# Peptides against a protein of PDB entry 3B8E, part 59

Target 1, 230 residues: chain A of PDB entry 3B8E
Amino acid sequence: PFLIFIIANIPLPLGTVTILCIDLGTDMVPAISLAYEQAESDIMKRQPRNPKTDKLVNEQLISMAYGQIGMIQALGGFFTYFVILAENGFLPIHLLGLRVNWDDRWINDVEDSYGQQWTYEQRKIVEFTCHTPFFVTIVVVQWADLVICKTRRNSVFQQGMKNKILIFGLFEETALAAFLSYCPGMGVALRMYPLKPTWWFCAFPYSLLIFVYDEVRKLIIRRRPGGWVE

## One batch from the design tools (peptide; aimed at target 1 L75 F79 P92)

Design b1_p27_7 (made by RFdiffusion4)
Pose (drawn by RFdiffusion4):
Structure b1_p27_7 (pose): chain A 230 residues (1-230), chain P 27 residues (1-27)
Amino acid sequence: as target 1 above (230 residues)
Amino acid sequence: VVVLVIVLVVVLVVVLVIIFVVVSFLS
């Protein structure tokens, strides 16, 4: 968000005070939960994991979580950013502009008068909104992530999907998300009431592609064991 | 990665154009 927030002055899609509420507030229990996920093979069958080569974090990881999924998620929440403005004052060709606040009303876009009324408001579309819908969309994509990373080489199909803990936390996350999105008050130091019917399902189209994606690779990694690029 | 980015951008642009047309039509 902040990167694009510079390349094209298209208003702060994700908030800073909003970031400190996902890794340190949302994906919390899920990260923990992952730990309770059980085996994946006869482990005591493999040579000790060398320490100089086979690391913990590496390209194999980063490439598949920063340069792959981390992107598909990105569009999702970024997509929802537009819909959150679209059904309010969409600028899919417009937007791209510094939104000052000492002016008050003197400007707008797409047939409007947004000012002191819609200036304290002009932002209420990202503050109380956008950030929020983007926020939720991130959670919403985090579902399939917290299930495509549940396994490392087996389809969630012929593999246990019985992580009682994860499941009851995947909700204890998705729920908190709502309570943090409708919390009557603290919503001040935070975001605001989204349109439950849709101001949620926006990223939903995406969470899928995620689950659908890596699910194939795993099954790709298999049908071709020695594997190639995958 | 670059390819994916390009695909995602294209998809986004297309979808945003569709949303624009739909919203403009309904208005």

Design b1_p27_7_s1 (made by RFdiffusion4, then SolubleMPNN; from b1_p27_7, 22 letters changed)
Fold by OpenDDE base, seed 4:
Structure b1_p27_7_s1 (fold): chain B 230 residues (1-230), chain A 27 residues (1-27)
Amino acid sequence: as target 1 above (230 residues)
Amino acid sequence: VEELLKLLLEELKERLKKLLEELEKKK
């Protein structure tokens, strides 16, 4: 998220403190859950590394946890961010390069895509309105991503939901998301304004799409072992 | 990364302090 923020010079989609809450609160338990996940038979092709010398978490699990999860989370979050800003009159194309003017306190006439002028205060309200649903979207997308990360080839229906730690992690991150979204004072502490309940569902189609895509991918891998999809 | 973490923790601490002060003023 931060890299896209720098490269695209868009308004900040997610606060730094919120990122910490994700890293420490939502990612930790899932990461632990992946470490205790029963490895798929194809992932287990390498001899078990000596737990004393080799990182307990397979480099592949680390790469999936930090690479794929982070990327999918970012994509889901940005989707929600762009939807909210578009609903408030800022189309994605208009956001490119807008950061400098957006963050300037002295500019009170920043125009949206429809020619409406926005004061600094109004812009910051919209920005902070994006933080909470961005965070929630990450959590909802993470549900699907954690499940798909359990296996490379097998369907979730084949591997099942046997990891109790994973299930606990899903509940924990959801509870944290609810707490951060609805607890009084989060707007001041974290710049996370209260979330409309409807925004919880905004990410569901995206999560479902990712889930379906991954299941289809896995199905293709099973039918065509050694293909480019691996 | 460590410096960034420190900055973030300091910012969080400051915000939490402000929140506590606001809560105390409302009592």
Scores: peptide ipSAE 0.019, ipTM 0.372, DockQ to the pose 0.019
OpenDDE base, seeds 1, 2, 3, 5: peptide ipSAE 0.019, 0.006, 0.019, 0.017; ipTM 0.367, 0.252, 0.353, 0.353; seed 3 fails the geometry check

Design b1_p27_7_s2 (made by RFdiffusion4, then SolubleMPNN; from b1_p27_7, 22 letters changed)
Fold by OpenDDE base, seed 2:
Structure b1_p27_7_s2 (fold): chain B 230 residues (1-230), chain A 27 residues (1-27)
Amino acid sequence: as target 1 above (230 residues)
Amino acid sequence: VEELLEKLLEELEKKLKELLKELEERK
C-alpha cells in the first residue's frame, strides 16, 4: 500500500495508524494460531527428502505464497479505495499525481473528475472515509488467508476447522475491525470514520478469490508433486 | 486523550510527508 502511494502519488489510501493496527493487532493472533496448528497428515507421511534442499525450497515457496496472498489483499484494499473515491467523484486516473494538491491545506479548489471543487476539509473526510474500508477489507480478506494458511497441501475441507485458536483469532480480528469502524471517537482518534455496513461486502469477492486460489494451488500440488508450484 | 491522539497523528503524518519528500528528492 505504501509503495503504491509513493509510486502513483495518489491520496493516502491507508493511514499510518491503520497500518499499525494491521501489523500489530490483526496479524499477531493469527500468526500465533498458525504456530499451534496441527501438523498436516501428508507432511508426516512424506518420505525423508534431502533436508537441506527441501528446507530451502519450502521456505521460498512459503515466502512466495505469502507474497502472492499479500498482493491479493492489497489489491482488495485498493479496489475498495478506488470504489469509494469514484463514488465521491474521483476516478482512478484522476487520482494519479493528485496527492500534492490533495494534501495542500491552502488549495481548497481541487477538482474531481466531474469538475466539482473540493475543499481541504472535504478531501480529508473522503480520505479518512477510505481508511476504515481499506482496513476492513484487509481483515475480511484475512479470514480466507488464515483459513487457507493452516495447511500447505491439504484442502481446508480435509483438515477442517479444529484449531480453536485460529477460530478465536478470526473473531478477534473481526471484533477489532468492528471496534475501529464503529466505536465513537475513532474518527478523531484514529482518523477512521464509521463504515457503512455495505462496505464489509466489498471485500468478499477477494476473500473468495484467495480461497479459490489457494484451493486450486493445493490441488495442483497434489496432482503434480514436485512441480514449480510446490 | 482524543486531542493528544490527534496531535500525535498530525505529527506522524507530517514526518511521513517529510520522509516522502526526501525520498522524492533523492530520486
Scores: peptide ipSAE 0.007, ipTM 0.219, DockQ to the pose 0.021
OpenDDE base, seeds 1, 3, 4, 5: peptide ipSAE 0.006, 0.000, 0.005, 0.006; ipTM 0.222, 0.206, 0.206, 0.223

Design b1_p27_7_s3 (made by RFdiffusion4, then SolubleMPNN; from b1_p27_7, 22 letters changed)
Fold by OpenDDE base, seed 1:
Structure b1_p27_7_s3 (fold): chain B 230 residues (1-230), chain A 27 residues (1-27)
Amino acid sequence: as target 1 above (230 residues)
Amino acid sequence: VEELLKKLLEELEEKLRKLLEELEKKR
């Protein structure tokens, strides 16, 4: 997310405090839950033929999984960000390079894609309005990612929701998201304005698509072992 | 990379416009 922010020079989609809440609050418990579930997965049940080589392969596989999860989360968050800004009159193309003018407090006539002028205060409200939905989107995407990451080869329906730690992690993330979204004073303290309930559903189609994609991928891998889709 | 991002954002913009138009028609 931060790389896209720098490269595209768009208005800040996530505040520093929101990023810290994601990293410290939402990522730790899921990461622990995944570590425990990976320990129960068939990967650890295979006696390492060569402990050094198999450890390196496992570390690479973990690194790739975390990298993919992070990329999916970023895509989901940015999707929500662009939807919110588009609903407020700022189309994605118009946001490119807009940051300099957006953050300038002396410019009170920044035009949106429809020619409406926005004051600095109005722009900052819209910017901060993106923080909470972005955070919630990450949490909702994490639900799908955590469920998908349970097994690399088996369907979620085959393994089921047996990991109580994972369920607890999902609950904790959701509770934190609800607290940050609806607790009075979070708009002032964390620059996270209250979220409309409808925004919780913005990530669901994306999560469903990822889920379907992964299930199809796993199905292909099971039908064609050793194919390029691994 | 910037040109690629612009193209991706253009495609996203078009998708979002269509989605917004569909939502407005349902209101």
Scores: peptide ipSAE 0.020, ipTM 0.270, DockQ to the pose 0.193
OpenDDE base, seeds 2, 3, 4, 5: peptide ipSAE 0.000, 0.008, 0.000, 0.000; ipTM 0.212, 0.222, 0.226, 0.188

Design b1_p27_7_s4 (made by RFdiffusion4, then SolubleMPNN; from b1_p27_7, 22 letters changed)
Fold by OpenDDE base, seed 5:
Structure b1_p27_7_s4 (fold): chain B 230 residues (1-230), chain A 27 residues (1-27)
Amino acid sequence: as target 1 above (230 residues)
Amino acid sequence: LEKLLELLLEELKKRLEKLLEELEKLK
C-alpha cells in the first residue's frame, strides 16, 4: 500500500492506525493459531530425502506463496479503495498525482472527475471513509489466508477445520473489525468512519480468489510431486 | 520497523488522548 501511495501519488488509502490494527490486533491471534495447527499427516510420514536441499526449496516456495497471497490481499484493499472513491466522484485515473493537492489544506477547490469542487474537510472525510473499508477488506481476505495456511499440501476440505484457536482467531479479528467500524467515536479517535454493511462483501471475490488459488496449487502439488509449484 | 511501530504507537496514543478530551467535553 505505501509503495503505491508514493509511486502513484494517490490519496492515502490506509492510515497508520489502521495498519497497526492489522499488524497488532487482527494478525496476532491468527498467527498464533497457525503455530498450533495440527501437522499434516503427509508431512509427518514423509522423511525428507535430502534434509538440507529439500528444506531450502520448501522455504523458498512457502515464501513465494505468502508473497503472492500478500499481493492479492493488497489488490483487494485497493479495489475497495478505488470503488469508494469512484462512488464519491473520483475515478481511478483522476486520483493519479492528486495527492499533493488533496493533502493541501489551503486548496478548497479540488475537482472530482465530474467537475464538483471539494473542500479540504470534505476530501479528508472521504479519505477517512476509505480507511475503514480497506481495513475490513484486509480482514475478510485474511479469513481465506488463515484457512489456506492451515495446510501446506492437503486440501482444506481434507484437513478440516479442527483448530479451535484458528476459529477463535477468525472470530476475534471479525469482532475487532466490527468494533472499530461501528463503535461511536472511532471516526474521531482513529479516523475510521463507519461503513455500510455491504462493504464487507466487497472483498469476497478476492477471498474466493485466494482460496481457489491455494486449492489449485495444492492440487498440482498432489498430482505432480516434486514439481516447480511445490 | 521497530522505530516505525513506535511512531505509530505514539500517534495512536495522541489520537486516543484527543478522543478522551472530546468525550470529557460532552459530559
Scores: peptide ipSAE 0.015, ipTM 0.329, DockQ to the pose 0.020
OpenDDE base, seeds 1, 2, 3, 4: peptide ipSAE 0.015, 0.010, 0.009, 0.007; ipTM 0.337, 0.274, 0.314, 0.271; seed 3 fails the geometry check

Design b1_p27_8 (made by RFdiffusion4)
Pose (drawn by RFdiffusion4):
Structure b1_p27_8 (pose): chain A 230 residues (1-230), chain P 27 residues (1-27)
Amino acid sequence: as target 1 above (230 residues)
Amino acid sequence: HSTFFSYIFSFISAVIFFFIIFFIVLF
């Protein structure tokens, strides 16, 4: 968000005070939950994991979580950013502009008068909104992530999907997300009431592709054991 | 129909931004 927020002055899609509410507020219990996830094979069958080569964090990881999924998630929440403006003053070709606040009303876009009314408001589309829908969209993509990372080589199919903990936290996350999105008050120091019917399902089209994606690779990694690029 | 077109334009814009960033990440 902030990266694009510079390349094309298209208003702060994700908020800072909003970031400190996902890794340190949303994905919390899920990260924990992952720990309770059980085995994946006869483990006591493998040579001790060397320490110099086989690391914990590496390309294999970063590439598949920063340069792969991290992206597909990115579009999702970024897509919702537009819809959150679109059904309000969409600028899929417009937008791209410094939105000052000492001016008050004097400007706008796409047949409008947004000002002191829609200036305290002109932002109420990202502050109380956009950030929020983007926020939720991130959570919404985090579902399939917290299930495609549940396993490391087995389809969630022929593999246990019985992580009682994760499941009851995957909701204890998705729910908090709503309570943090409709919390009557703190919503001030935070975001605002989104349109439940759709101001949620925006990233939903995406969460899928995620689950659908890596699910194939795992099954790809298999059918071809020694594996290639995968 | 206008709303559909808006969605399609938003989607195309988003895709363009995605691929620009995606290629930056690759290179």

Design b1_p27_8_s1 (made by RFdiffusion4, then SolubleMPNN; from b1_p27_8, 24 letters changed)
Fold by OpenDDE base, seed 1:
Structure b1_p27_8_s1 (fold): chain B 230 residues (1-230), chain A 27 residues (1-27)
Amino acid sequence: as target 1 above (230 residues)
Amino acid sequence: DELKKLLEKALELAKKLHELLLKLVLE
């Protein structure tokens, strides 16, 4: 998100406070919950890792985790961001290069795509209105990410959802997201303004995409062991 | 210019998805 903010010179889609809420609030419990996941059914049939040859983190894992899934997550966030701004009169094309004028408190006549002038205060309200749905979008796509991380090879349908701590983690991050989004005073304290309940659904296609993508990947791995997809 | 074209495509996709989601939620 920050890279696109700098490269495209668009209004900031995700504030520092919301980033901290993701990193410290919504990620910790789900991450810890994975430690309580049951081993895959074939784990005891695998040879012990050779510490001299087998890296804990290989290029394939890095590419999958930080490249592919991360890009889908970012696309989900930006999708929500662009939809909200478009509903407020700022089409994505108009946002390009707008940051400088957007962040200038002395410019109170920034025009949207329809010629409506926006004061600095109005622009900041719209910006902060984007932060909360972007944050919520990340939480929703993290549901899929957490679920797919249960296994390396087995389908979630094969492994099941027996980890109660993982279920608690999903509930906790969702409850925290709801609290931060709807608790009175969060707009002033954290610059997180309330969002319409319908905005939660903007992330669902991307969450589903992550899930389907990983299930297909795992299916390919099971059918073609040692392939390039592993 | 390439970035603008990409954003236009993204916007079109976003609008279509938004409309689909609204229909799904409201129906």
Scores: peptide ipSAE 0.000, ipTM 0.265, DockQ to the pose 0.045
OpenDDE base, seeds 2, 3, 4, 5: peptide ipSAE 0.000, 0.000, 0.000, 0.000; ipTM 0.171, 0.259, 0.213, 0.228

Design b1_p27_8_s2 (made by RFdiffusion4, then SolubleMPNN; from b1_p27_8, 25 letters changed)
Fold by OpenDDE base, seed 3:
Structure b1_p27_8_s2 (fold): chain B 230 residues (1-230), chain A 27 residues (1-27)
Amino acid sequence: as target 1 above (230 residues)
Amino acid sequence: KKLEELLKKARELAEKLYELLKKLILE
């Protein structure tokens, strides 16, 4: 999100506080849950692997998987961002290069795509209105990510949801998202304005896409061990 | 109140970090 903000010079799609909440709040418990599950699964399956070659392949696979999932998360967040701004009169093309004028407190006549003038305060309200649904989109996509990361080769349906820590992580990130979205004062404290409940559902197609993609990937790995998908 | 103050400080720190990163990347 931050890279696109810089490259495209668009208004800030995701606040720094929301990024910190994702990195420290929503990602830590899931990461811990995965560490416990990996420890449990590795204890049962340890045949003597060559530690150098198998670690490198595993690190590359993990890096690629996280990279791909991270890109899909970012795309989902940006989609939500562009929809909200478009609903407020700012078409995606108009946002390109707008950041300089958008962030200038002395410019109170920034025009939208329809010629409506926006004050600095009005622009910041719209910007902060994007932060919450962007965050929620990431959380909803992370549900799918956590579920798919539980297994490397087996379907989630084969291994089941036995990891209580993973389940706790899913509830924790959801509770955090709800708290940040609806708790009074979060608009002032964290620049996260209240979210319309409908925006929670906007992320579901992306979560489903990730889930289907990973299940197909795992199915291919199971059918063709050692293939290019590994 | 203490939590709100901590959140405000965290926000201020995050904003400073953001502005620093913004300067480093845009310069």
Scores: peptide ipSAE 0.019, ipTM 0.376, DockQ to the pose 0.024
OpenDDE base, seeds 1, 2, 4, 5: peptide ipSAE 0.000, 0.018, 0.005, 0.016; ipTM 0.175, 0.379, 0.234, 0.345; seed 4 fails the geometry check

Design b1_p27_8_s3 (made by RFdiffusion4, then SolubleMPNN; from b1_p27_8, 24 letters changed)
Fold by OpenDDE base, seed 2:
Structure b1_p27_8_s3 (fold): chain B 230 residues (1-230), chain A 27 residues (1-27)
Amino acid sequence: as target 1 above (230 residues)
Amino acid sequence: ELRKRILELARELAEKIFNLLKKLLLE
């Protein structure tokens, strides 16, 4: 998100505070819950890792986590961001390069895509209105990400949802996201304005996409062991 | 010039993505 903010010079899609809430809040319990996941059924049938040749974190894992899943996650957030801004009169094309004028306190006549002028205060309200939905979108996508991280090779359907701590983590991150989104005073404290409940559904296609993508990936790995997908 | 070209390409891509998304969401 921050890289696109710099490169495209768009209004800030996700606040630094909301990023911290993701990294330190919603991700902690779910991440810890993975330590309690049951071993994959075939783990004892695999040869032990050669510590001299096989890295614990390899380039493939980094590519999968940051290059593939992370990109889908970012796309979900940006989709929500662009939808909200479009609903407020700012089409995606108009946002490109707009940051300079958007962040200037002395410019009170920034035009939207329809010629409506926006004051600095109005623009910042819209910007902060994007932060909460972007955050919630990330949380909803994290549901799928957490579930797919249960296994490296086996399907989630083969592994099952027996990890009660993981289930608790899903509820906890959701409850925390709801608290941060709807608790009175969060708009002042965290610049997170309350979200219409309908925005929670905006992320669901991306969560499903991540889930389907990873299940297909795992299916390919099972059918073609030692392939480039592994 | 390169930055301008990248921005133009990004605009074109954004427009294509937006139109695709608009089509997917409104249809």
Scores: peptide ipSAE 0.017, ipTM 0.298, DockQ to the pose 0.049
OpenDDE base, seeds 1, 3, 4, 5: peptide ipSAE 0.006, 0.005, 0.005, 0.009; ipTM 0.286, 0.294, 0.272, 0.311; seeds 1, 4 fail the geometry check

Design b1_p27_8_s4 (made by RFdiffusion4, then SolubleMPNN; from b1_p27_8, 25 letters changed)
Fold by OpenDDE base, seed 1:
Structure b1_p27_8_s4 (fold): chain B 230 residues (1-230), chain A 27 residues (1-27)
Amino acid sequence: as target 1 above (230 residues)
Amino acid sequence: ERREELLELARKRAEELYNLLKELVEK
């Protein structure tokens, strides 16, 4: 997300506080929950034929999977960001290169895609309005990630939601997201303005996409054991 | 009942995190 922000020179989609909330609030409990999740019995029971090579392959596969998931998460966040800004009159194409003028407090006549002029204060309100939905989008996408991470090879439907710690993590993330989104004073304190309930649904297509992607990946792995998609 | 307990616990943790973050921002 930060790389796209720099490259595209768009208004900041995520504040520092929001990033900290993601890293400290939403990632820790899920990570702990996954650590306590018994590695799929098949992974532990397979004696590594070559511990060094098999470990390296597994680390590469994990790294690629996390990288792909992270990219989909970022896409989901940016989608939500662009939708919000578009609803406020800023089309995605118009946002390209706008950051310099957007962040200039002395420019109070930045025009949107429809010719409406925005004061610095108004622009910052819209910017901060994006922070909460972006955060919520990440949380909703993380639901899918957590569910997917339960199984390396088996379908989620086969293993089920047996990990109570994981379920707790999902509730904690959701509760945190709700608190940050709807608690009075969060707009002033954390620059996270209240979220319209409809914005929660913007992330669902991406959560579904991640779920489908992982199920397809697992299906391919099951059908072609030893293939490059492992 | 267990769901409510978990939600209450989550709320408490969220409040703690909020307070910590608020302190960090005010610093």
Scores: peptide ipSAE 0.005, ipTM 0.254, DockQ to the pose 0.018
OpenDDE base, seeds 2, 3, 4, 5: peptide ipSAE 0.005, 0.000, 0.000, 0.000; ipTM 0.230, 0.214, 0.212, 0.218

## One batch from the design tools (peptide; aimed at target 1 M71 F79 F82 P92)

Design b1_p28_1 (made by RFdiffusion4)
Pose (drawn by RFdiffusion4):
Structure b1_p28_1 (pose): chain A 230 residues (1-230), chain P 28 residues (1-28)
Amino acid sequence: as target 1 above (230 residues)
Amino acid sequence: SSTFFTYFFIFIVAVIFFFIFFFIIFFL
């Protein structure tokens, strides 16, 4: 968000005070939950994991979580950013502009008068909104992530999907997300009431592609064991 | 019809941003 927020002055899609509410507020229990996820094979069958080569974090990881999924998620919340403006003052070709606040009303876009009314408001579309829908969209994509990372080589199919803990936390996350999105008050130091019917399902089209994606690779990694690029 | 075209344009724009950033990250 902030990166694009610079390349094209298209208003702060994700908020800072909003970031400190996902890794340190949303994905919390899920990250923990992952730990309770059980085995994946006869483990005591493999040579001790060397320490110099086979690391914990590496390309194999970063590439598949920063340069792969981390992107597909990106679009999803970024897509919802537009819809959150679109059904209010869409600028899919417009937008791209510094939105000052000492001016008050003097400007707008796409047949409007947004000002002191829609200036304290002109932002209420990302503050109380956009950030929020983006926020939730991120959670929404985090579902399939917290299930495609639940396994490392087996389809969630012929593999246990019985992580009682994760499941009851995947909701204890998705829920908190709503309570943090409709919390009558603290919503001030935070975001605002989204349109439940759709101001949620925006990223939903995406969360899928995620689950659908890596699910194939795992099954790709298999049908071809020695594996290639995968 | 205008709303559908807007959604379609948003999709195109979004995809474009996605592929720009995807290529940048891929090259780095």

Design b1_p28_1_s1 (made by RFdiffusion4, then SolubleMPNN; from b1_p28_1, 27 letters changed)
Fold by OpenDDE base, seed 3:
Structure b1_p28_1_s1 (fold): chain B 230 residues (1-230), chain A 28 residues (1-28)
Amino acid sequence: as target 1 above (230 residues)
Amino acid sequence: KKLEELLELAKKRALEIYELLKALVLLA
């Protein structure tokens, strides 16, 4: 999100504080929970890796964790961002290059796509209104990511949800999202204004997409062990 | 007085969260 903010020179879609909340708040407990996840049924049958040739973290794992799933998360967040701005009169094409004037507190007549003038304060309210639903979108997509990362080959239906720490991580992440979204004072303290509850459901298609994608991938791996998809 | 207002607002938000969670459980 921050890279697109710089490259496209658009208004900031996700604040730095919100990014810190993701990295330290929503990702840490789930990551710890995965360390205590139940091993796959076939993992104990595998021979030890050669530490000289086999990397514990390979390019494929990096690509899945940071590349593919991360891109889907970002796309979901940006979709929400563009919808909110469009509803407030700023079409996506109009946002390109607008950041310089958008962030200038001395310019109080920035026009939207329909010729309406926006003061600095009004623009910042709209910007901060985008932060919360972007964050919530990331959290909802992370539900699917956390669930699928517990196994490499087995379906979540085969492995089950036996890890109470993982379940706790999901609830903690959700509770944090709810707290940041609805607690009084978060708009001032964290630049996260309250969102309509309906926005929580807007991320569900993306979570479902990730879940289906990973289940299909795992199904292919089970049917063709050692394939390129593994 | 301000604290009481904040507490009432927090209670209202908590109820909204509860209703949202309830709806999610019903859809699951």
Scores: peptide ipSAE 0.009, ipTM 0.255, DockQ to the pose 0.020
OpenDDE base, seeds 1, 2, 4, 5: peptide ipSAE 0.000, 0.000, 0.000, 0.000; ipTM 0.232, 0.225, 0.185, 0.198; seed 2 fails the geometry check

Design b1_p28_1_s2 (made by RFdiffusion4, then SolubleMPNN; from b1_p28_1, 26 letters changed)
Fold by OpenDDE base, seed 3:
Structure b1_p28_1_s2 (fold): chain B 230 residues (1-230), chain A 28 residues (1-28)
Amino acid sequence: as target 1 above (230 residues)
Amino acid sequence: EEKEKILEKIRELVERIHNLLRELLLAL
């Protein structure tokens, strides 16, 4: 999100405080819950990691986390962002390079794609209106991300959902997201304005895509051990 | 009010990083 904000010079799609709420709020309990996951059924058939040669964070992990899953998450968030801005009169093409004028408090006549003028205050309202749905989109795709992280090779259907701490983490992050989205005063405190409940569903296709993608990946790994996909 | 000031400072920092990266991209 931040890289596209920089490269495209668009209005800020996700606030820094909102990012902190993800990193320190919604992600922490789910991440800890993975430590309580049961070992995969084939774990005893794998050689122990050599701490001298085998990196804990390897190229495969980086490719999965940032190159694949992270890109799908970002696409989901930006889709939501562009839809909201388009509904408010700002088409995606018009947003390119707009940040400088958008963030200038002395410019009160920024035109949208339809020639409507927007004051600084109005622009900030619509910007902050984007932050909450983007945040919620990330949380919804994180459901799938957490579930796929349960195993490296086994399907979730083979592993099952027996980890009660992980289930608790899913509910906790969802409850926290709902609290941050709908609690009175969050618009002032965190610049997270309340979203329509329908925006929760905008992320579901991306969450499903992550899940299906990883299950297919794991299926390939099981059928072709030692392939480039692993 | 203090929270808003902190948020504004963070925003200003983000904007500075944005401008710096834009300049770097234009220099490439």
Scores: peptide ipSAE 0.000, ipTM 0.248, DockQ to the pose 0.032
OpenDDE base, seeds 1, 2, 4, 5: peptide ipSAE 0.000, 0.000, 0.000, 0.000; ipTM 0.265, 0.260, 0.295, 0.251; seeds 1, 2 fail the geometry check

